# Ledger of designs, part 151: peptides against a protein of PDB entry 2FGR

Target 1, 331 residues: chain A of PDB entry 2FGR
Amino acid sequence: SSVTLFGIVDTNVAYVNKDAAGDSRYGLGTSGASTSRLGLRGTEDLGGGLKAGFWLEGEIFGDDGNASGFNFKRRSTVSLSGNFGEVRLGRDLVPTSQKLTSYDLFSATGIGPFMGFRNWAAGQGADDNGIRANNLISYYTPNFGGFNAGFGYAFDEKQTIGTADSVGRYIGGYVAYDNGPLSASLGLAQQKTAVGGLATDRDEITLGASYNFGVAKLSGLLQQTKFKRDIGGDIKTNSYMLGASAPVGGVGEVKLQYALYDQKAIDSKAHQITLGYVHNLSKRTALYGNLAFLKNKDASTLGLQAKGVYAGGVQAGESQTGVQVGIRHAF

## One batch from the design tools (peptide; made by RFdiffusion4, then SolubleMPNN)

Design b2_p18_3_s4 (from b2_p18_3, 5 letters changed)
Fold by OpenDDE base, seed 3:
Structure b2_p18_3_s4 (fold): chain B 331 residues (1-331), chain A 18 residues (1-18)
Amino acid sequence: as target 1 above (331 residues)
Amino acid sequence: EAAQEALNAALTAAAASL
């Protein structure tokens, strides 16, 4: 049996030029290049090609020292793995987010990420962003000639909100082809939630692809989310992303990513453009900088996620500029 | 709240014991 302590401490100086009042915010923020975390993981060889595993991981907030406490809400799984793949029990990334966020060149964190995995409808469920679930069973296949898949089901445990039952139930999965420079995936998910105390289905479809040309990588996402409400009609968002990354001087990486969020229920678009640079001082330590522009149109109020400084919205139709400069250390 | 405080206390105690 092995037990590994691991983590990331990622802390930055961050700035956004507008908050909800139109004022600038600046300070020390967290998780600008990678989510800061502390974790324990281990494996046991059970013989015959069977392994047991555990994974316990929580978020670290280096700016406040975890003033709100520490938990294992990032992942808390026990697993069996072998030639059949891996079965996981416990809170984790849902299979759809685990696979489809891999096409985000900004690692689903900081001011640069694809923000499509979001609660678009003021859903009252704890995980209405479609990223993680409680009470999750997941299965991941091996890679068979490039083909792989993942499936998940989360129990609702009869959780209710208002008149909504089955809150927190998730069913979803992906199919993928990962071979050499090419990756492509289709993900489908449904989550039960509530909006305004009424039963709501969060349906999600996501297509992702990337190709590594050696000198550069291209990546793309196409997503539709629908919050299907019994009253008030569907809240639909179409999200698009295109990104490129390239190595710089053998120790750096430059990233450029564009995203469009077409928020159909408010007939409003938001455009996000992010430039990022990572400079590796070692295998474990990097400096980074992110510059993001978010342009809201019409009734759109999206804000950049400068965690630890400002992650709220802006006024309708307002644009926001964000900067992060920080240190990432992995152990 | 109480469970999180208990976990924080346990983690703090474990870290202080290392």
Scores: peptide ipSAE 0.000, ipTM 0.302, DockQ to the pose 0.042
Fold by OpenDDE base, seed 5:
Structure b2_p18_3_s4 (fold): chain B 331 residues (1-331), chain A 18 residues (1-18)
Amino acid sequence: as target 1 above (331 residues)
Amino acid sequence: EAAQEALNAALTAAAASL
């Protein structure tokens, strides 16, 4: 059996010009270009083309030294893999998020990412952002001439919140075509949760595509999330993203991404635009800068996710500007 | 909308069959 220790420490100076009170926030933040993490992983060859695997990964908060503790909530899986693909048991990215977040040029991290994978309601489930699940069984196919798929089911284990009795149940999957410069995927998921103590279905559909032209990459996402409530009507959000990235001088990458969040339940839109730059000092160490602008309209209160500094909302209809400048180190 | 409802119905049926 092999065991590999791995990690990322990503720490930044961050600024946002508005919080919920309209005041500026600044300080040392974490995870601006990549989520800071510590992990253990390994594989065992069982013969006959069968392999066992494990993966344990937790988030690191370099600004406070993990003052709230350390856990393996990023991933805690055991797996079997072979010519049939891979089966995973344990907490992980759900198949839909694992595939469809790959089209986010900001890697679902910092102030620039696509924020569509969100608890758009007052969902009371721990993972109502549709990113991860507890008690997850996942299956991933091999790649067959570009075609691949992933499926997952998470047990609710009779978790109750109010009158909701199936909280945390997930079913979902994706189909994809990954061939050379082209990637395209369709993801579908339903998660059981609660809103106001009442059973609620979080339905998600996501289409993603990217094309690598060599000189630049284009990427896009189309998503609808719908929290189906028995009382008070559905909370629907249509999220759109378009991004471009290009290598700069062989050692850098520039990224530009736009997202639109059409929050139907409040008839309100938010527009996000982010410019990012990464400068690779080595294969393991990079400097980075992100500049993000978030324009809320009407009743929209979205905030940029400057983790470790400010990740809350703003006043309705307010705009927020965010900056991150940091160091990423991988080991 | 109709395609999404059909899809949600299929996902619900699949979830109920598991």
Scores: peptide ipSAE 0.005, ipTM 0.403, DockQ to the pose 0.013
Fold by OpenDDE base, seed 4:
Structure b2_p18_3_s4 (fold): chain B 331 residues (1-331), chain A 18 residues (1-18)
Amino acid sequence: as target 1 above (331 residues)
Amino acid sequence: EAAQEALNAALTAAAASL
C-alpha cells in the first residue's frame, strides 16, 4: 500500500473592471492557472492485476486559509482497477466533465476557461454545472488502440426540491479516441434537477477535439446544454470554444482561447477571449498571467470567474475585462 | 450562418437522442 500527499497552491492578484453594479473589483484570488488543492491518494496491489485505490482531494483557498472549512468535495473515491479498467465509488468529476474539460486550455479554472459547464437555468441542484456529482459510480475503460470510454451514474437518494423528487441523479458517459497527437471525444449526460421548484432535466452533449502539432496545440469544444422544463419552455445554450497553445522558449506556454455562448432562452450571445501565459520557474513553480475579455450582448450578464475576488455577473449587455497574475506551486 | 445552422441542427438532433 502507498499513500501520497499532494497539492497545488495557486494564488493571484486579480482585477475585473466591472461587477453587477458596474464597479471594479480587485484583490487576492485563488486558482487562476490550476485549482488549488490538497489531496491524499494511494493504491494497494491485490494481486492478479487487481488494485484498490483511494483518492481524497479538497480545494485550498490561500487568500483566507480555508475560512469556510476544508472538505474532500473535489474527489472522494475508492476504486478497483485492473485489465478491465477502473470502477470508482464516491464524489468525483462526472465522466463527461472529466473527459471534455481536458480540451480546455485554461484547465477549467480562472478567468480564461470554457464556461459551458455551467448552471444556465438557475437550477437548484448543487452540481447543476455538470462538473461533479455526489453518490457517483463511475467506470472507465482501458485504452484500446486509442479508443476509450467512461460511464457514470449518480444516485439522487430521493433528494427533493419543490415537486422534483430525483434531484442530483446523473447518467452520462463519453466515447473517445486518444492516439498520439489526436484526441477526440463525444460526451452525453442527463442530470435531474429543479428550476423554480419544478422537475427539470439538464441534458448535455459535448464534442471535443485537440491536435498537438508539436509547435502548437489546437483544441475545440462544441456543447449544447438544455434545461428541459415542464413549464416555461427549455433553457438552451450552445457553447463553442477554439483555443491554441504553444511552448515559448522551453520554459513558457502561451495560450489563446475564444468561446461563444449562445444563450437561446434570452436570445443573447456572449463572447470570451483570453490570452494566458505560464512561465515555469521550475518543475513545480510557475508564474502566470491571464487577460480575459468577456463581451455580453443584449440580455447576457455573464461574468469572468475571478475566484476569491469576483465571480458574479455584470449588467446586461456589458463587457468585462479581467486580469490575473499569480504563482502556482505544486508539491 | 449555414454552418452555424448545420451545427445547431446536429447538436439538436444529438440532444434529441438523450
Scores: peptide ipSAE 0.000, ipTM 0.371, DockQ to the pose 0.011
Fold by OpenDDE base, seed 2:
Order: C-alpha cells, then structure tokens, then sequence
Structure b2_p18_3_s4 (fold): chain B 331 residues (1-331), chain A 18 residues (1-18)
C-alpha cells in the first residue's frame, strides 16, 4: 500500500469590528482560505480494477497548537473503489455537503463562505450543520458523460436526546452534471436531531451551479434548510449565494461573493458580501486577504466565522465587518 | 496548470469537506 502524509497550515491575523457585546475582536486566527488539516491517506491495488483506500484527516489549529487535542473528525474512512465507483465507511462529509459546498468560492472556510450549511435551530445533534456524519456509509458513482451522483446513510445507533431516539441518522444524496466549464448539482438530505429535547427532522434541499468562462467563474447556491418540529413550528431558512472569481495575472485570484440568509422563523434576513484575494507565492504557499461585511436585519444575529478570533453572533440587527490576512501552506 | 487545477479541485473538495 502507499501512504501519503498531507496537510494545510492556514493561519491569519483577523479582525471583526463587533462581537456580542459590540466590541471589536482581533488576533491570530485559523483557516481563512482553506481549513488547516493534517491527514494520512493511502491506496492498495487489489487487482481486477479494485482498490482499497483509507483516509484519516483532522483539523489543525495553528494559533493554539491544537490545545483541545487532535482527532480525525474531518474524515476517517476506509473505502473500496473500482469501475462501480467508491464505497466509503466511516465519518466523512455527507454526500450533499461534499458536492454542494464545492460551489462556495470561499471553500466553506474563513469569513467569506456560504453559511447555509448551519445549525439554524439550536439543534442538539453533533452535526446539525448538515456537513458531516458519524457512522456514515457513502457511495459515489463514477462520472458517466458528466453525470455523477452520491448517496449516504448514517446510523443513529439509538442515540437519544430528550425524547428523540434517532439522533444523528442521516439519509441523503445528490445528482450532478460536471462537464467542462459547467457544473450543476441537486442535493437532498434529511438528518434526525433534537431541538429542546424533542425529535426534529433537519430537511435540506440545495441546488448549486457554476460555469467557468475562462476569464472568470460564476457560482451559485440555492438552499432551503428546515428543522421540522412537532411543537413550535418549523424553523426554515432560505439561503442564496452568488459568487464570481477571476484570475489576476498568472499568480493571483480575486473572489467576490454575496449571500442572503432569509431566516423565516424570525422573519429576519442577513446579507453577507465578501471580497477575497489569493496570491500564490508557489504551488504550495499563498498569501490571502478577505474583507467581509455582514448585515443583520431585525432579529438576525449572525456573525462572521473568524475562527480562532471570534465566531460568535452579534446583537440583533447589527452589522459586522471582518478582515483576515494570512498565509496558507500546503504539504 | 493541471496540477494546480487538481490542487484547487482537491482544496475545493477538501474545503467542501468542512
């Protein structure tokens, strides 16, 4: 078998002008352009076109040296792959997030990402953001003339919270078309969780598309997340994203992304606009800067995700400005 | 180009993995 050690160390200086108290926060943050990680992966050719694989990946926190410890919670899979596609066993991205977050031009990290994959309802499950699952079985098809799909099921293993008895069960999948400059995908997922100790279904529908015009890329997301509660009504959020990226000379990329989060349960919207620049010093090392503006309306309290500095909310109806300047190194 | 696209695709797929 081959074993590859890989990783990313991404560390930044971050600033946000407002926390939950209305005060500014600044310091050293992590994962501004890509999530910092350490991983091991490998494959074994079993003959006949069959391969075994493993993947172990954990998050790195460069600001504190992983003071809370290291784990493989990003991915811990064993797989079989071949002409039939790939089957994975273990904690991973759920198929819906794995595909649909690929349309986020800010790579689901830092202060600029699409924040639709979120726990909108104070769900009590460990993965109520719809991003990953424990006890996951996933299947990914090959690409057939552009068409591809992924499916997943996660066992709840009788996890209980309050009266909820199926917490952590996931079922979901996507269909996609990936051909040349075009990508388009539809994802559907349901996750069982609890809210206020009561059984709740987290339903998610996401549409994503991107087109690479050569001189620029356009990307978009449409998402509805609904926490279906027996008491208190549904907590529904409609999230929208539109982004553009363009190469700047031979070494740079500029990105602009807008997102709208229409939080129906509180009749409140949040608007996010992010400008990003990445400067490649090499194939492995980049400098980056992000500037984000988040405007909450009415009862909305969303905050920018300046990981390692401040990722909390703000006061209702308040705006937040964030800056990140950092180094990304891949190995 | 292809290696940078593969790195960007791997970083995008891996960033999608957040």
Amino acid sequence: as target 1 above (331 residues)
Amino acid sequence: EAAQEALNAALTAAAASL
Scores: peptide ipSAE 0.000, ipTM 0.334, DockQ to the pose 0.042; fails the geometry check

Design b2_p18_5_s2 (from b2_p18_5, 11 letters changed)
Fold by OpenDDE base, seed 2:
Structure b2_p18_5_s2 (fold): chain B 331 residues (1-331), chain A 18 residues (1-18)
Amino acid sequence: as target 1 above (331 residues)
Amino acid sequence: SELERLLKLLLEELLSQL
């Protein structure tokens, strides 16, 4: 058996021009290009093409030295893998987010990412953003001529919030085609949660595709998230993303991404555009910069996620500009 | 299955918004 220690420390100077009071915020932030993390992983060959594995991973907050503590909430899995694929037991990315966030050119991190994987409805569940789940069983197929899939189920374990008695139950999966320059996927999920102490279903459908032209990559996402509430009507958001990336000078990458969030319950849209640049100093160390613009319309109050500086909303109909400049180091 | 029904409903809903 082998054990590998691994991680990323990503820390930035960040600025946003507006908070909820209309004031600017600035300081040292975390996870602008990649989520900072510390992990342990290993595999054991059991013979006959079967392998056991473990993975323990927690988030690092370089700005405060993990003042809130350290845990393995990013991933805490044991697995079996072989010609049949991989089965995982434990907290992880749910299969839908694991696959469909791969089309986000900002890797679901910092001020530039696609923000569709979100708690749109003030859901009271711990993972109402649709990204991870506790008590998760996952299965991933091999790649068969480009075709692959993943499925997951999370037990609610009779967790209750208010009158909701199945909080944290997840069922979902994706199908995909990954071959050469082309990737395309369809993901579907339902999660049980509560809103206002009432049972609520979080339904999600996501389409993703990308194509690598060599000189540039295009990527897109289409998503609908629907919180189905017994009282007060459904909270539905349609989210759209289109992005492009290109290599620069053999050591750099430029990224441009647009997203639209059509928030049906408040009849309001938000537009996000982000320009990013990564400069690789080595295989392990990079400098980066992100510039993001978020335009809220009507009742929309979305804010850019400058983790460690400001991740709250803004006043209704206000626009926000964000900047991150940082260092990413992987070990 | 319940999952299949959910998948169909989600797909129909998505298509109705395009």
Scores: peptide ipSAE 0.007, ipTM 0.427, DockQ to the pose 0.012
Fold by OpenDDE base, seed 1:
Structure b2_p18_5_s2 (fold): chain B 331 residues (1-331), chain A 18 residues (1-18)
Amino acid sequence: as target 1 above (331 residues)
Amino acid sequence: SELERLLKLLLEELLSQL
């Protein structure tokens, strides 16, 4: 048996020029280049190619020392793996988010990431962003000639909100091709939730692809999220992302990413562009800087996610500029 | 390739739903 303690502490100075009142916010923030985390993991060889595993991981908030507490809400799984792949039991990334967020050059955190994995409809479920689920069973195939897949089901356990039953049920999966410089995948998911106390299905379809040219990497995402409501009509968002990254001087990486969020229910678009730089001081320690611009049109109120400083919305049609400069340390 | 054809079909299907 092996047990490994691991983590990341990522803390930054962050600034956004507008909050919901139109005022600037600045201070010490967290998770600008990678989500700060503390975890334990291990494996046991059971013989015959079978292994048992566990993974316990929680988020770290370095600015306040986890004043709201520590938990294992990032991942709390037990698993069996072998030639058949891996089965996981417990709270985790749902298979769709685990695979499709891998195309985000900003690692699904800070002010620069693809924000498509979001609660677009004021869904009342805890995981209506489509990222994680409670009561989850997941299966991941081996890689077979580049082809791989993942599937998941989360039990609702008869959770209710208002008149909605089956809240928290998830079914979803992806198919992918990962071979050398090429990665491509398609993900499909449905979650049951509530909006305004009424049953709602959150449907998601996501296509991702990347290619590594050695001198640079290109990555893209296409996503539709649809909250299907019995009353009030559907809330649909089409999200698009295109990004590029390149190594700089053997110790650095520059990243540029653009995203468009077409919010159909309010007939409003938001445009996000982010420039990022990471400077590796070692294999475990890096300095980084992010510069992001978010332009809301019409009724759009999206805000950049400067965690620990300001992650709320802005006034309708307002633009927001954000900066993060920080240290990431892995152990 | 057959894979490229499948990827194109999937992309077209996704785009048709957008």
Scores: peptide ipSAE 0.007, ipTM 0.439, DockQ to the pose 0.012
Fold by OpenDDE base, seed 4:
Structure b2_p18_5_s2 (fold): chain B 331 residues (1-331), chain A 18 residues (1-18)
Amino acid sequence: as target 1 above (331 residues)
Amino acid sequence: SELERLLKLLLEELLSQL
């Protein structure tokens, strides 16, 4: 058996010009280019093409030294893999988020990422952003001529919130085609949750695609989330993203990404545009900078996610500008 | 890295206590 220790420490100086009170926030933040993490993983060859695996991964907060503690909430899985693919048991990214967030050029972190994977409805479940699940069983196929898929089911274990009795149940999956420069995927998921103590279904459909032209990469996402409430009507958000990245001088990467969040329940849109640059000092160490602009219209109150500095909302209809400049180190 | 070394040593110490 092998055991590998791995991690990322990503720390930045961050600024946002508006918080919920209209005041600026600035300080030392985390995870601007990649989520800071510490992990352990290993594999055992069982013979006959079968392998056992484990993966334990937690988030690192370099600004305060994990003052709130450390856990393996990022991933805590045991697995079997072989020619049939991989089966995982334990908390992980749900298959839909694992695949469809791969089209986000900002790696689902910092002030630039696609924010569609969100709790849009004040859902009371722990993972109502559709990113991870507890009690998860996942299956991932091999890649056959480009075609691949993933499926997952998370047990609710009769978790209750108010009158909702199936909170945390997830069912979902994706189908994908990954061949050379092309990637395309369709994901479907349903999660059981509660809103206002009432049973609610979080339905999600996501289409993603990317193409690498060598000189640049284009990436896109189309997503609909719908919180289906028994009382009060559906809370629907349509999210759109288009991004481009290009290598610069063999050591750098520039990224530009636009997203639109059409929040139907409040008839309000938010527009996000982010420019990012990563400069690789080595294979393990990079400098980075992000500049993001978020424009809320009407009743929209979205905020940029400057983790460790400010990740809250703004006043309705307000715009927010964010900056992150940091160091990412992988070990 | 030195950090990797220190973390490995810490892990080994923790495992030796289990």
Scores: peptide ipSAE 0.000, ipTM 0.282, DockQ to the pose 0.059
Fold by OpenDDE base, seed 3:
Structure b2_p18_5_s2 (fold): chain B 331 residues (1-331), chain A 18 residues (1-18)
Amino acid sequence: as target 1 above (331 residues)
Amino acid sequence: SELERLLKLLLEELLSQL
């Protein structure tokens, strides 16, 4: 049996030029290149190729020292793994987000990430962004000549919001091909939630692909999210992402990513472009900088996620510029 | 199954965009 203590402390100085009032915000933020975390994990060899595992991971907020406390909401799983793959029990990334966020060159973190994994409809469920779930059972296949898959189901446990039942139920999965420089995946998911106290299904389809040319990597995402409401019509968003990354001088990485969010229910688009740079001081410590521009059109009010400084929206049709400069340390 | 229902719904949505 082994137990490993691990973590990341990522803290930055962040700036956004507009908040909801049109004012600038700046200060010390967290999780600009990687989500700050503290975790425990371990494995036990049970013989015959069977292993038991556990994983407990919580977010760290370096700017306030976790003033609101610490929990294991990032991951709290027990697992069995072997030649059949891996079964996980407990709160985790849902299989769809675990796989499809891997095509985001900003690792679903900071001001630069693909923001398609979002609560687009003021859903009242705890995880209506489609990223994680409580009460989750997940299964991941081995890799068979590049082919792999993951599936998950989360129990609702008869949770209700308003007249909505089954809140928090998730069903979803992905199929993928990962071979050498190529990765491609298709993910499908449904979550049950509530909007305005009424039952709503959050349907998600995501296609991702990447290719590593050695000198550069290209990555792309196509996603549709649809909050299906019995009353008021569906809330649909089509999200698109294209990104490139390249190593710089053996010690750095540059990233450029564009995303488009076509918010059909409000007939409004948002455009995001982000330039990022990571400078490795060591295997464990890096400096980084992100520069992001978000252009909202019409009724769109999206904001960049400068965690710890400002992660709210802006006025309809306003543009927002964000900067993060920080230190990431892994242990 | 719930998965089958989901797959049908998502397939129908994809086909409606073509």
Scores: peptide ipSAE 0.006, ipTM 0.415, DockQ to the pose 0.012

